# Ledger of designs, part 246: peptides against a protein of PDB entry 3V4L

Target 1, 386 residues: chain A of PDB entry 3V4L
Amino acid sequence: GQPLAKDKVALLIGNMSYWEHPKLKAPLVDVYELTNLLRQLDFKVVSLLDLTEYEMCNAVDEFLLLLDKGVYGLLYYAGHGYENFGNSFMVPVDAPNPYRSENCLCVQNILKLMQEKETGLNVFLLDMCRKRNDYDDTIPILDALKVTANIVFGYATCQGAEAFEIQHSGLANGIFMKFLKDRLLEDKKITVLLDEVAEDMGKCHLTKGRQALEIRSSLSEKRALTDPVQGAPCSAEALVRNLQWAKAHELPESMCLKFQCGVHIQLGFAAEFSNVMIIYTSIVHKPPEIIMCDAYVTDFPLDLDIDPKHANKGTPEETGSYLVSKDLPKHCLYTRLSSLQKLKEHLIFTVCLSYQYSGLEDTVEEKQEVNVGKPLIAKLDMHRGL

## One batch from the design tools (peptide; made by RFdiffusion4, then SolubleMPNN)

Design b2_p24_5_s1 (from b2_p24_5, 12 letters changed)
Fold by OpenDDE base, seed 4:
Structure b2_p24_5_s1 (fold): chain B 386 residues (1-386), chain A 24 residues (1-24)
Amino acid sequence: as target 1 above (386 residues)
Amino acid sequence: SAPIQLDEDTQLVSTDPQPYVKPP
């Protein structure tokens, strides 16, 4: 019969805003495009940008809670990385210079933990460099992996080689995602799909002799990312998994705020990623005696590290949101919250209405506090222990 | 499948941080 997945779960991490290392650009686009493709494949996708070591550990732990017997698990990582002694290390954004294995997440440790969940398929897509880190002399003693015959690694590059970004004036993918995205929806065994991606990358004149995909697999069954999810979640475990995923993706409801002056504001929310939300405000009703009227958001929790210079913009792009701008309402003020994982409490902020009456020079302000609870990934309390 | 046409002016930039690692 056709293989069935008990469920399909993906964790996508894109690290680009490094503190002590060169900033990347491709992970933003790569995580976003891969999220949309995996959603079309009925994956439960958690997508996270710019994680610290602690935040990455918690994201992996939460991902492992979504895994169970016969579940398909996919981990994608785009960012800095290295490979020492056949172990792949993902570099967090807070990693020191130089970084060591103690500052990084070992992919083979994650694989061990996935094997304990008796998963139906384990896919790792690693869009990172695979050069040796000469500043790390640590040899990880990994426990012996189980023989599960359900493992696929897609490495964006060969051992000891570099991964590349496309330098373009606009948004561009990394090389791996540029080729992967065109085939990801194909109903093929995952190793055959990745082999075709490797062939496409090898035919490109820009990547030929610079970057080549490596496939490492032990996959005894014809499993595809297109494999259907086995029917309604009948197990208590499947219900818990669905509830956990749903919590991590619940947006606040849109609100209509009414001010004493008779102005009505629509407050709306959009997810760019599981840890990135856009708040938008629009004036939906204005009395004719009010000539100018703007609705600003302010007084955010300090944990979110929101720069006021990037808040309340006339376009999503001015906030750094280039991907979801087509799906957002027009003619709003936009604010991008890029670090929802850092939120320890409820998201409480102020909506400040600034307005002017016809024939008065003085600007008037009215304020309303808004509590939207814990949006998106903030419901998982990823900071429990900091 | 049509070959993925990358623009002729497309440059590749390495994501390797190692050249930027300050020696201790």
Scores: peptide ipSAE 0.261, ipTM 0.700, DockQ to the pose 0.308
Fold by OpenDDE base, seed 3:
Structure b2_p24_5_s1 (fold): chain B 386 residues (1-386), chain A 24 residues (1-24)
Amino acid sequence: as target 1 above (386 residues)
Amino acid sequence: SAPIQLDEDTQLVSTDPQPYVKPP
């Protein structure tokens, strides 16, 4: 019969906003598009942007808690990276310059931990450079991997080579994701699918002699990303896993706020990523005696590092949200929370209503505090230990 | 968004951070 997955879980990390390194653009689009494709494949997807070393470690630990016997695990990374002695290192956004293995996550260590979970399939998609880091002389003494015959690596580039993004003023994919997305939904053995992606990249005049996909696998079975999930969760562990994933994806409920002046505001929430949420406000009722009325959000937790200059925008795009703008209601004020992983406490903020009565020159303000709990990834307490 | 058409003028940017030690 066709292989069955006990469950399917993916962690996608896109690092762009480096502190001490060149900023990237492609990981934003690549993580978003891959998230939508993997969701169509019935993956439980955690998608995270701009993680520190500590946040990346915790994201991997939470991902490993979702893994169990016969579960399909997929790790995607887009960002800076290097390869020393056949070990792949993912570079966090807070990595120093120069960075070393002590500042980075080793993919082969993650693979070892995935093998301890008795997973059905382990897929790594690494959209990063594979050049040697000459500032890191550490020779990792890796324990021998178990012979599980269920491992697939898709490297965006060859050993010792660079990965590239498209230089564009707008939203563009990285080169790997540009070709991967066109094939990812195909019902094929994952190694055959990646081989077709490699052929498509090899036909591109831009990448010829610059970037080529490398596939490393020990996959003995005909496993595909399209493989169906086994029926209803029958174990306590499967129920816990489903609950843990659901917590990381639960948006706050939309609220209708009523002010004393008789103005009604709808407060809504949308997920761009597991750690990126858009808040939007709209005036749904205004008394006729109120001539001007604006509703804005303020007083966010300091941990979120929200600049008020980037809050309360007339369009999602002005907040830096270019991906979900089509799915958002129109005629709102929009605020993008891009660092929900940093939230230690409940998301408490103020909705401020500024309004003017007909025939009065003075602006009146009313405020309501809103507590929406821990949204999305903030429910996983990724800061346990700081 | 419309897929970016790759034309002949399309440039690629390396994702290599090229780490450097600041001179002392």
Scores: peptide ipSAE 0.306, ipTM 0.749, DockQ to the pose 0.392
Fold by OpenDDE base, seed 5:
Order: C-alpha cells, then structure tokens, then sequence
Structure b2_p24_5_s1 (fold): chain B 386 residues (1-386), chain A 24 residues (1-24)
C-alpha cells in the first residue's frame, strides 16, 4: 500500500541579503513558490528569509521539535554555501568574509539530529554552490550516521560545482526551483521525481554543462511527498506540534479603528513568509467635513529595525512585496515587516491619522496604539533559544 | 506571472560568494 506519513513538516530557508557576500535574488521567489507547493502537499511549512547564524540555529532547533517517529521532514535551503569533504555548509547572512565551518550550519549534523527523531523520511533540497571553501581547513568530526534507509539529498548542482540564478530584470527562480516546481506535485517516489527533474535540467541548453542535479539517496521504501498524512493526531505530542505550527502561522485579526473625528480605518495583516508580514491601512469612512486624511503606521519595536522611509508606501511593490501584492486590498498604505524572528515582545505600534477640516488650514493628528501580540514566527520565541 | 522562457541570450549568474580576504 502507499505509506502514510505520521505528519509532514518542512523548513525552508532563503538567504539573499548577505552582509559581507554578494546579494542573491532567486531565494525570495524559490522559497515562496516552494512554500505554496508544499502547503498543497499538506506540509506544515515554516518559511524564513535572511537568517543570521543564531536565527538559523534556532530555526533548525524549532524544526527538530516538530519532528517525531514517522514524520516526514524536508529541509530546503537557498543561499550561499560550500561543500568540504562531503559535508554541506549553509552560509548565514551575517557570516564573515571569509567564512568557516564555525560560522555555518552543517547539513549532515542536522541529518544526524533528524535520525535521532526516528523520522519516516528525511529530504534535503540544497540550492547552493558545492565548491570547496579553501579558507576552511577544518575537517568536522561528525558522528556516524545511523542506517535509517530514509534519506534523500537533492543537490541543485554537482560536487565542486556552482549553482546559478537567472539574470533577469524581474523576479526569476533559481535553476533548480525552475525545474523542481513543475514536478513537485507528482505522485512519485521522491528519488524518481528528482531524477525526472534532473532529466529536465539536462534538456535545457542553458544548464547543460553548467549545472546538473545530483541525487544522493538511501531510500529503501516507496516514499513520496504526496504520501497522505495519517489521520487525526492521536498523541499529546502530535497535538502540541499541530498547535505550535498553527501559532507560527496565525495572523493578527483585522481591526477597525475609530478616531474621535469620526474617521474609520481598516488595519489588516498579510503573511508573505513566516517571518515577513505586511501591514496595510485604508480609510473606510470619512466625515464630509474632513477634506483630506491619511493613516500612517509608526513607533515599531526597535528590534524590527523599521526604516520610516520604507514604511507607509502607496503600493506593496514599493515595500519589496512583489509576490503577495495580488492578494492584498488595493488603495492602502503598506508596510513590510521583514524580520519578525527578531521580535522579543508584543508587536505594539502607533496608527497616526493626519487630517484636515474644511475651512481650516492646520492639519490635526490623532494617534492610537495597537497591540497585535506576537505575529507569525514571533510566537515561537526563536530569539530565546530552546 | 508568465513563465520566463529561458532563451539562448539568458544570462546565468553564479551564486558562488567567492570569499575574499579584504586587504588590511
């Protein structure tokens, strides 16, 4: 029969805004598209952009808490990386130049920890370079892996080779995600699915001789990403896992703010990623005596590092939100919070209404403080460690 | 979005960070 997953959990990390390294573009689109596909496959998906070393460690630790016996675990990484002695290293956005293994996350160490959880399937999709880092002479002494026969690696490129992005003026996928997305929903053994993706990449004239998918697997069973989740969570641990995941994906409720002047504002929230939220404001009612009014969001927690110059934009695209803009209401002011993993406290901010009465030259301001609790990933308290 | 057709003129950019020691 088709195997059942006890649950399905994915961590997707896209690092692009490096401090000391070249900036990438593809991880934004790749993480977003893969998130939507894995959600259609009934995965519990945590999607994170631009993580520091500390934030990546905490994201992996939280992911490992969602894993248990018979759970399918998928780790996707898009970003800078390297491979020394068959060990794959994911490079955080705050990594120094040059970086070393001590500044990076070892994928084989994560695999060891996943094997300790007795997972039903371990899938690694590594969309990074696999060149040797000549500045890192460290040979990590990794503990011996268990023989679990449930491991699949999809490397976006060959050993010692580069991964490539498409140089486009607009949003484009990386090479690996461009081909992976077309097949990811197929009811096939994951190794067969990845082999077909490798064939599709091999047919493309641009990728031929530049980038090829490598599949490394020890998978004795016919496991697919389409494998159904075994019915309602029967264990207390499964219920806790489901509640923890649900908390990390709960948006604040939309609010109708009423000002003393009689203006009503709709305040709404949208998730772009687990750590990226868009706030939007719209005037839903204006008294006829008020000729002009605008509603601004301000006074964000300092941990979010929100530049006011990038807040309160007339379009989602002006905030850097190109992916979810179609699903957002029109004619709002938009603010993008891109670092919710840094939020240590409740998201408290001010809604400032600036308005003018007919026949008065002076602008009037009214302010309301809004507390929306901990939105999205901020509910996991990733900044505290486990 | 329309799928970006990869044509022969499509340029690829390496994601190799090419780590360098900044001169002191």
Amino acid sequence: as target 1 above (386 residues)
Amino acid sequence: SAPIQLDEDTQLVSTDPQPYVKPP
Scores: peptide ipSAE 0.306, ipTM 0.744, DockQ to the pose 0.372
Fold by OpenDDE base, seed 1:
Structure b2_p24_5_s1 (fold): chain B 386 residues (1-386), chain A 24 residues (1-24)
Amino acid sequence: as target 1 above (386 residues)
Amino acid sequence: SAPIQLDEDTQLVSTDPQPYVKPP
């Protein structure tokens, strides 16, 4: 019979906004496009941008809680990384310069923990450099991996080599994602799919002799990312997994705010990633005696590190949101919350209506506090260990 | 499948975090 997955879960991490290292661009687009493709493949996808070491550890721990016997687990990472002694290290955005293994997440440690879950398939897609870090002389003593015959590594580059992103004036994929996305939906054994991606990279004149995909696999079965999820019965564990995933993707409901002046504002929410939300405001009713009015959002929790200069933009693109802008309503003010994982409390903020009456020179302000609870990933309380 | 045409002007940038060794 066709192989069945008990469920399919993916964690996608894109680190780009490094504190002490060069900033990247590709992880934004790569995580977004891969999220959309994996959703078409019936994966439960958690997509996270710009995680600290602590936040990455917690994201991995929450991902491991979603894994169980016969579940397909996929970890994608795009960001800075290195490989020492065959161990792959993902570099968090808060990593010091130079970084060491103690500041980074070891992929082989995650693999060990995934093997303890008796997963049906373990896929690692590592879109990072694989150069040696000469500042890290530590040899991690990894415990012996179990022989599970269900492991696939797709490395964006060869051992000791660099991964590349496309330098364009606009948003572009990394090299690996550019080729992967064209094949990811194919009903093929995952190792065959990745081998075809490797051939496509090898035929491209820009990547030939610069970047080549490496595949490491113990996969003995014909498993594909297209393998259907096993239908009911939903085990208690499958129900818990579905609830945890749904909890991490629950948006606040759209609200209609009414001000004393008779202005009505629509407040809406959109998810760009599991930790990135766009707030948008629109004037839905204005009394004719009010000639101008704008609805600003302000007074965000300090944990979110929201720069007011990047809030309340006339376009999603001016907030740094280029990906979901087509799906957003037009003629709003937009604010991008990019660090929802940092939210310890409820998302409370102020909606400020600034308006002017016909024949009055003075601008009037009215304010309403809004509590939307914990949106998206903020519901997982990733901070409980500090 | 048509070969993925990358524009001739496509520049590749390494994602290698070469540690900025502060000069001594």
Scores: peptide ipSAE 0.286, ipTM 0.710, DockQ to the pose 0.343

Design b2_p24_5_s2 (from b2_p24_5, 13 letters changed)
Fold by OpenDDE base, seed 1:
Structure b2_p24_5_s2 (fold): chain B 386 residues (1-386), chain A 24 residues (1-24)
Amino acid sequence: as target 1 above (386 residues)
Amino acid sequence: SEPIQIDENTQLVSTDPQLYVAPE
């Protein structure tokens, strides 16, 4: 019969905004597009951008809590990385320059922990460089992996090689995701799918002799990302997994705020990623005696590090939101919260209405505090060990 | 956004962070 997954869970991490390293561009688009594809494949997807070492560790720990016997686990990483002695290291955004293994997450350690969960399939998609880090002489003594015959690695590049981005002024995929996305929905054994992606990449004139997909697999069964999820959650663990995933994707409800001047504001929320939310405000009612009015959001929690210069923009794109802008209402002011994993408390902020009456030159302000609880990934309390 | 077509003028940029580590 067709193999069944008990459930399907994916963690996608895209690191771009490095503190001490070159900034990347592709992980934004790659994580977003892969998230949408994996959702079409009935994966529970947590998508996270720009994680510190601590935040990456917690994201992996929360991901491992979602894994259980017969669950399909997929880890995707796009960012800086290296490979020493066959161990792959993912570089957090706060990694020092130079970084070492103690500043990074070892993928083989994550694999060990995934094997302890008795998963049905373990897929690693590593969209990072695989060059040796000459500043790290650490040889990780990894315990012997169990023989589970359910492991697949897709490396965006071959051993000792670089991964490449497309040099473009606009949004572009990385090379690996460009080819992967075209085949990811195919009902094929995952190793066959990746082999076809490798062939497609090998036919490209830009990547030929520069970047090649490497596949490492012990997968003895015909398992595909298209394999159906086994029915209703029958176990307490499956229910917990569904609840944890649902919590990490719960948006605040849209609100209608009423001001004393008679202006009504619609406050709305959209998810770009599990840790990235767009707030938008629109004037839905204005008394005729008010000639101009704008609704600004301000007074965000300090943990979110919101620059007011990037808040309250006339377009989503001016906030750095290029991916979800088509799904947002028009004629709003937009604010992008890109670090929801840092939120220790409830998301409390102020909506400030600035308005002008006909025949008065002075602007009037009214303010309302809004508490939307913990949105999206902030419900997982990923900051608990700081 | 329309998928950026890879053409003959498309350039690739390495994501290797070590390229910018000036040798001390």
Scores: peptide ipSAE 0.272, ipTM 0.724, DockQ to the pose 0.288
Fold by OpenDDE base, seed 3:
Structure b2_p24_5_s2 (fold): chain B 386 residues (1-386), chain A 24 residues (1-24)
Amino acid sequence: as target 1 above (386 residues)
Amino acid sequence: SEPIQIDENTQLVSTDPQLYVAPE
């Protein structure tokens, strides 16, 4: 029969905004496009940008809670990384310069934990450099992996080689995602699909002799990313998994705020990533005696590091939201919350209505506090250990 | 997004942090 997945779960991490290292660009687009493709493949996708070491550890732990017997697990990482002694290390955004294995996440440790879950398929897509870190001579003592014959690694580059971005003024993919996205929806064994991606990359004049895909696999079965999910979740574990995923993807409900002056505001929410949300406000009703009014969001939790200069923009693009702007309503004020993983408490903020009456020179303000609970990834409480 | 046509003028940038010599 066709292989069935008990479920399909993906964790996508894109690290770009490094503190002590060069900033990247491609992970933004790559994580977004891969998220949309994996959703079309019925994956439960958690997509996270710019994680610290602690946040990456918690994201992996929450991902491992979604894994169970016969579940397909996919980990994608785009960011800085290195490979020492055949171990792949993902570099968090808060990693020191130089970074060491103690500051980084070892992919082989994650694989060990995935094997303990008795997963149906383990796919690692590592879009990072694979150069040796000469500042880290630590030989990690890893426990021997189980022989599960269900492992696939797609490395964006060869051992000891660099990964490349396309130098473009606009949004561009990394080299690996550029070729992967064109084939990812094909109903093929995942190793065959990746081999075709490797051929496409090898035919490109830009990548030839600079970057080549490496495939490392023990996959004995014909497993594909297109494999259908086994029908209705009948197990208690499947129900728990579905609930845990739903928590990480629950947007706040859209609200209609009514002010004393008779102005009505629509407050809405959109997910760019599991840790990135756009808030938008629009005036839906204005009394004729009010000549001008604007609805600003303010007083965000300090943990979110919201700069007021980047809040309440007339376009999503002015907030740094270039990917979801087509799906947002027009003629709003937009605010981008890019660090929802840092939210310890409920997202409480103020909606401030500034307005002017016809024939009065003075601007009037009305304020309303809004509590939207814990949006998206903030429900997983990724800070419980600090 | 329009597919970025890779032309002969398309340049690649390494993501290797070790190649980033901060300008003095």
Scores: peptide ipSAE 0.281, ipTM 0.733, DockQ to the pose 0.277
Fold by OpenDDE base, seed 2:
Structure b2_p24_5_s2 (fold): chain B 386 residues (1-386), chain A 24 residues (1-24)
Amino acid sequence: as target 1 above (386 residues)
Amino acid sequence: SEPIQIDENTQLVSTDPQLYVAPE
């Protein structure tokens, strides 16, 4: 019969905004496009941008809670990385220069923990450099891995080689995602699918002799990303997994705020990623006596580090949101919350209405406090232990 | 956005942080 997945869960991490290292561009597009493709494949996807070491550890821990016997687990990472002694290290955005293994997440340690969950399939897609870090002399003593015959590594590049981005002024994929996205929906064994991606990369004149996909697999079964999820969650563990994922993807409901002047504001929310939300405000009703009217959001929790200069923009693109801008309502003011993982408390903020009456020179302000609870990933309390 | 056509003028940028020589 066709193999069945008990469930399908993916963690996607894209690190770009490094503090002490060169900034990347591709991970934004790569994580977004891969998220949409994996959702079409019935994956439960957690998508996270720009994580610190601590936040990456917590994201992995929460991902491991979603894993169970016969679940398909997929970890994608796009960012800086290195490979020492066959161990792959993902570099957090707060990593020092130079970074060491103590500042980074070892993928083989994550694999060990995934094997303890008795997963049906473990897929690692590592879109990072694989050059040796000469500043790290640490030889990781890893415990022996279990023989599970269900592991697939797709490395964006060869051992000891670089990964590349396409030099573009706009949004571009990394090289790996550019070819992967064209094949990802195919009903093929995952190793066959990745082999076809490797062939496509090898035929491209730009990537030929510069970047090649390496596939490392112990996969003894014909398993595909297209494998159907086993029907209605009959186990308590499957219900818990569904609730945990749903909790991490719950947006606040849209609100209609009514001000004393008779102005009505629609407050809306959109997810760009599991840790990135856009707030938008629109005036849905205005009395004719009011000639000018603007609705600003302000007084965000300090943990979010929201610069007011980047809030309340006339376009999503001015906030740095280029991917979801087409799906957003037009003629709003937009604010991008890019660090929802940092939210320790409820998201409480102020909606400030500034308006002017016909024949009055003075601007009038009205304010309403809004509590939207913990949106998206903020519900997982990724700060447990600080 | 139109898919970025890889043409003969398309350049690749390494993501290797070790190649970052701080400007003197």
Scores: peptide ipSAE 0.285, ipTM 0.732, DockQ to the pose 0.284
Fold by OpenDDE base, seed 4:
Structure b2_p24_5_s2 (fold): chain B 386 residues (1-386), chain A 24 residues (1-24)
Amino acid sequence: as target 1 above (386 residues)
Amino acid sequence: SEPIQIDENTQLVSTDPQLYVAPE
């Protein structure tokens, strides 16, 4: 029979905004496009941008809680990385310069933990450099991996090689995602699919002799990303997994705020990633005596590190949101919250209405506090240890 | 977004963080 997944879960991490290292661009687009493709494949996807070491550890722990016997687990990482002695290290955004293994997440340790969950398939897609880090003298003592014959690694580059971004002024994919996205929906054994992606990358004049996909696998069964999820979750563990995933993707409900002046504002929310939300405000009713009226959001929790210069923009693009702008309502003010993982408490903020009456020069302000609870990934309390 | 066409003028940039370590 066709293989069945008990469930399908993916963790996608894109690190770009490094503190002590060169900033990347491709992970933004790559994580977004891969999220949309994996959702079409009925994956439960958690997508996270710009994680610290602590936040990455917690994201992996939460991902491992979604894994169980016969579940398909996919981990995608795009960012800086290195490979020492056949161990792959993902570099967090807060990693020092130089970084060491103690500052990074070892992929083979994650694989060990996935094997303890008796997963049906373990897929790692690693869009990172694989050069040796000469500043890391630590040899990780890895415990012996189990022989599970359900492991696939897709490395964006060869051992000891670098990964490349496309130099473009606009939004571009990394090299790996550019070719992967064209085939990801194909009903093929995952190793065959990746081999075809490797051939496509090898035919490209730009990548030929610069970057090549490496596939490392021990996959004894014909498993595909297209494999159907086994029917309705009947186990307590499957119900918990579904609830936990649903909790991590719960957007706040749209609100209609009414001000004393008779202005009505619609406050809406959109997810760009599991840790990135756009707030938008629109004037839905204005008395004719009010000539100018704007609805600003302000007084965000300090933990979110919101720069007021990037808040309340006339376009999503001015907030740094280039990907979801087509799906957003037009003629709003937009604010992008890019660090929802940092939220320790409820998201409380102020909606400030600034307006003028016809024939009065003075601007009037009215304010309402809004509590939207814990949006998206903030429901998982990824900071409980800080 | 329209997929960026890779042409003969397309350049690649390395993501290797070690290339930016100033020599001591």
Scores: peptide ipSAE 0.276, ipTM 0.735, DockQ to the pose 0.288

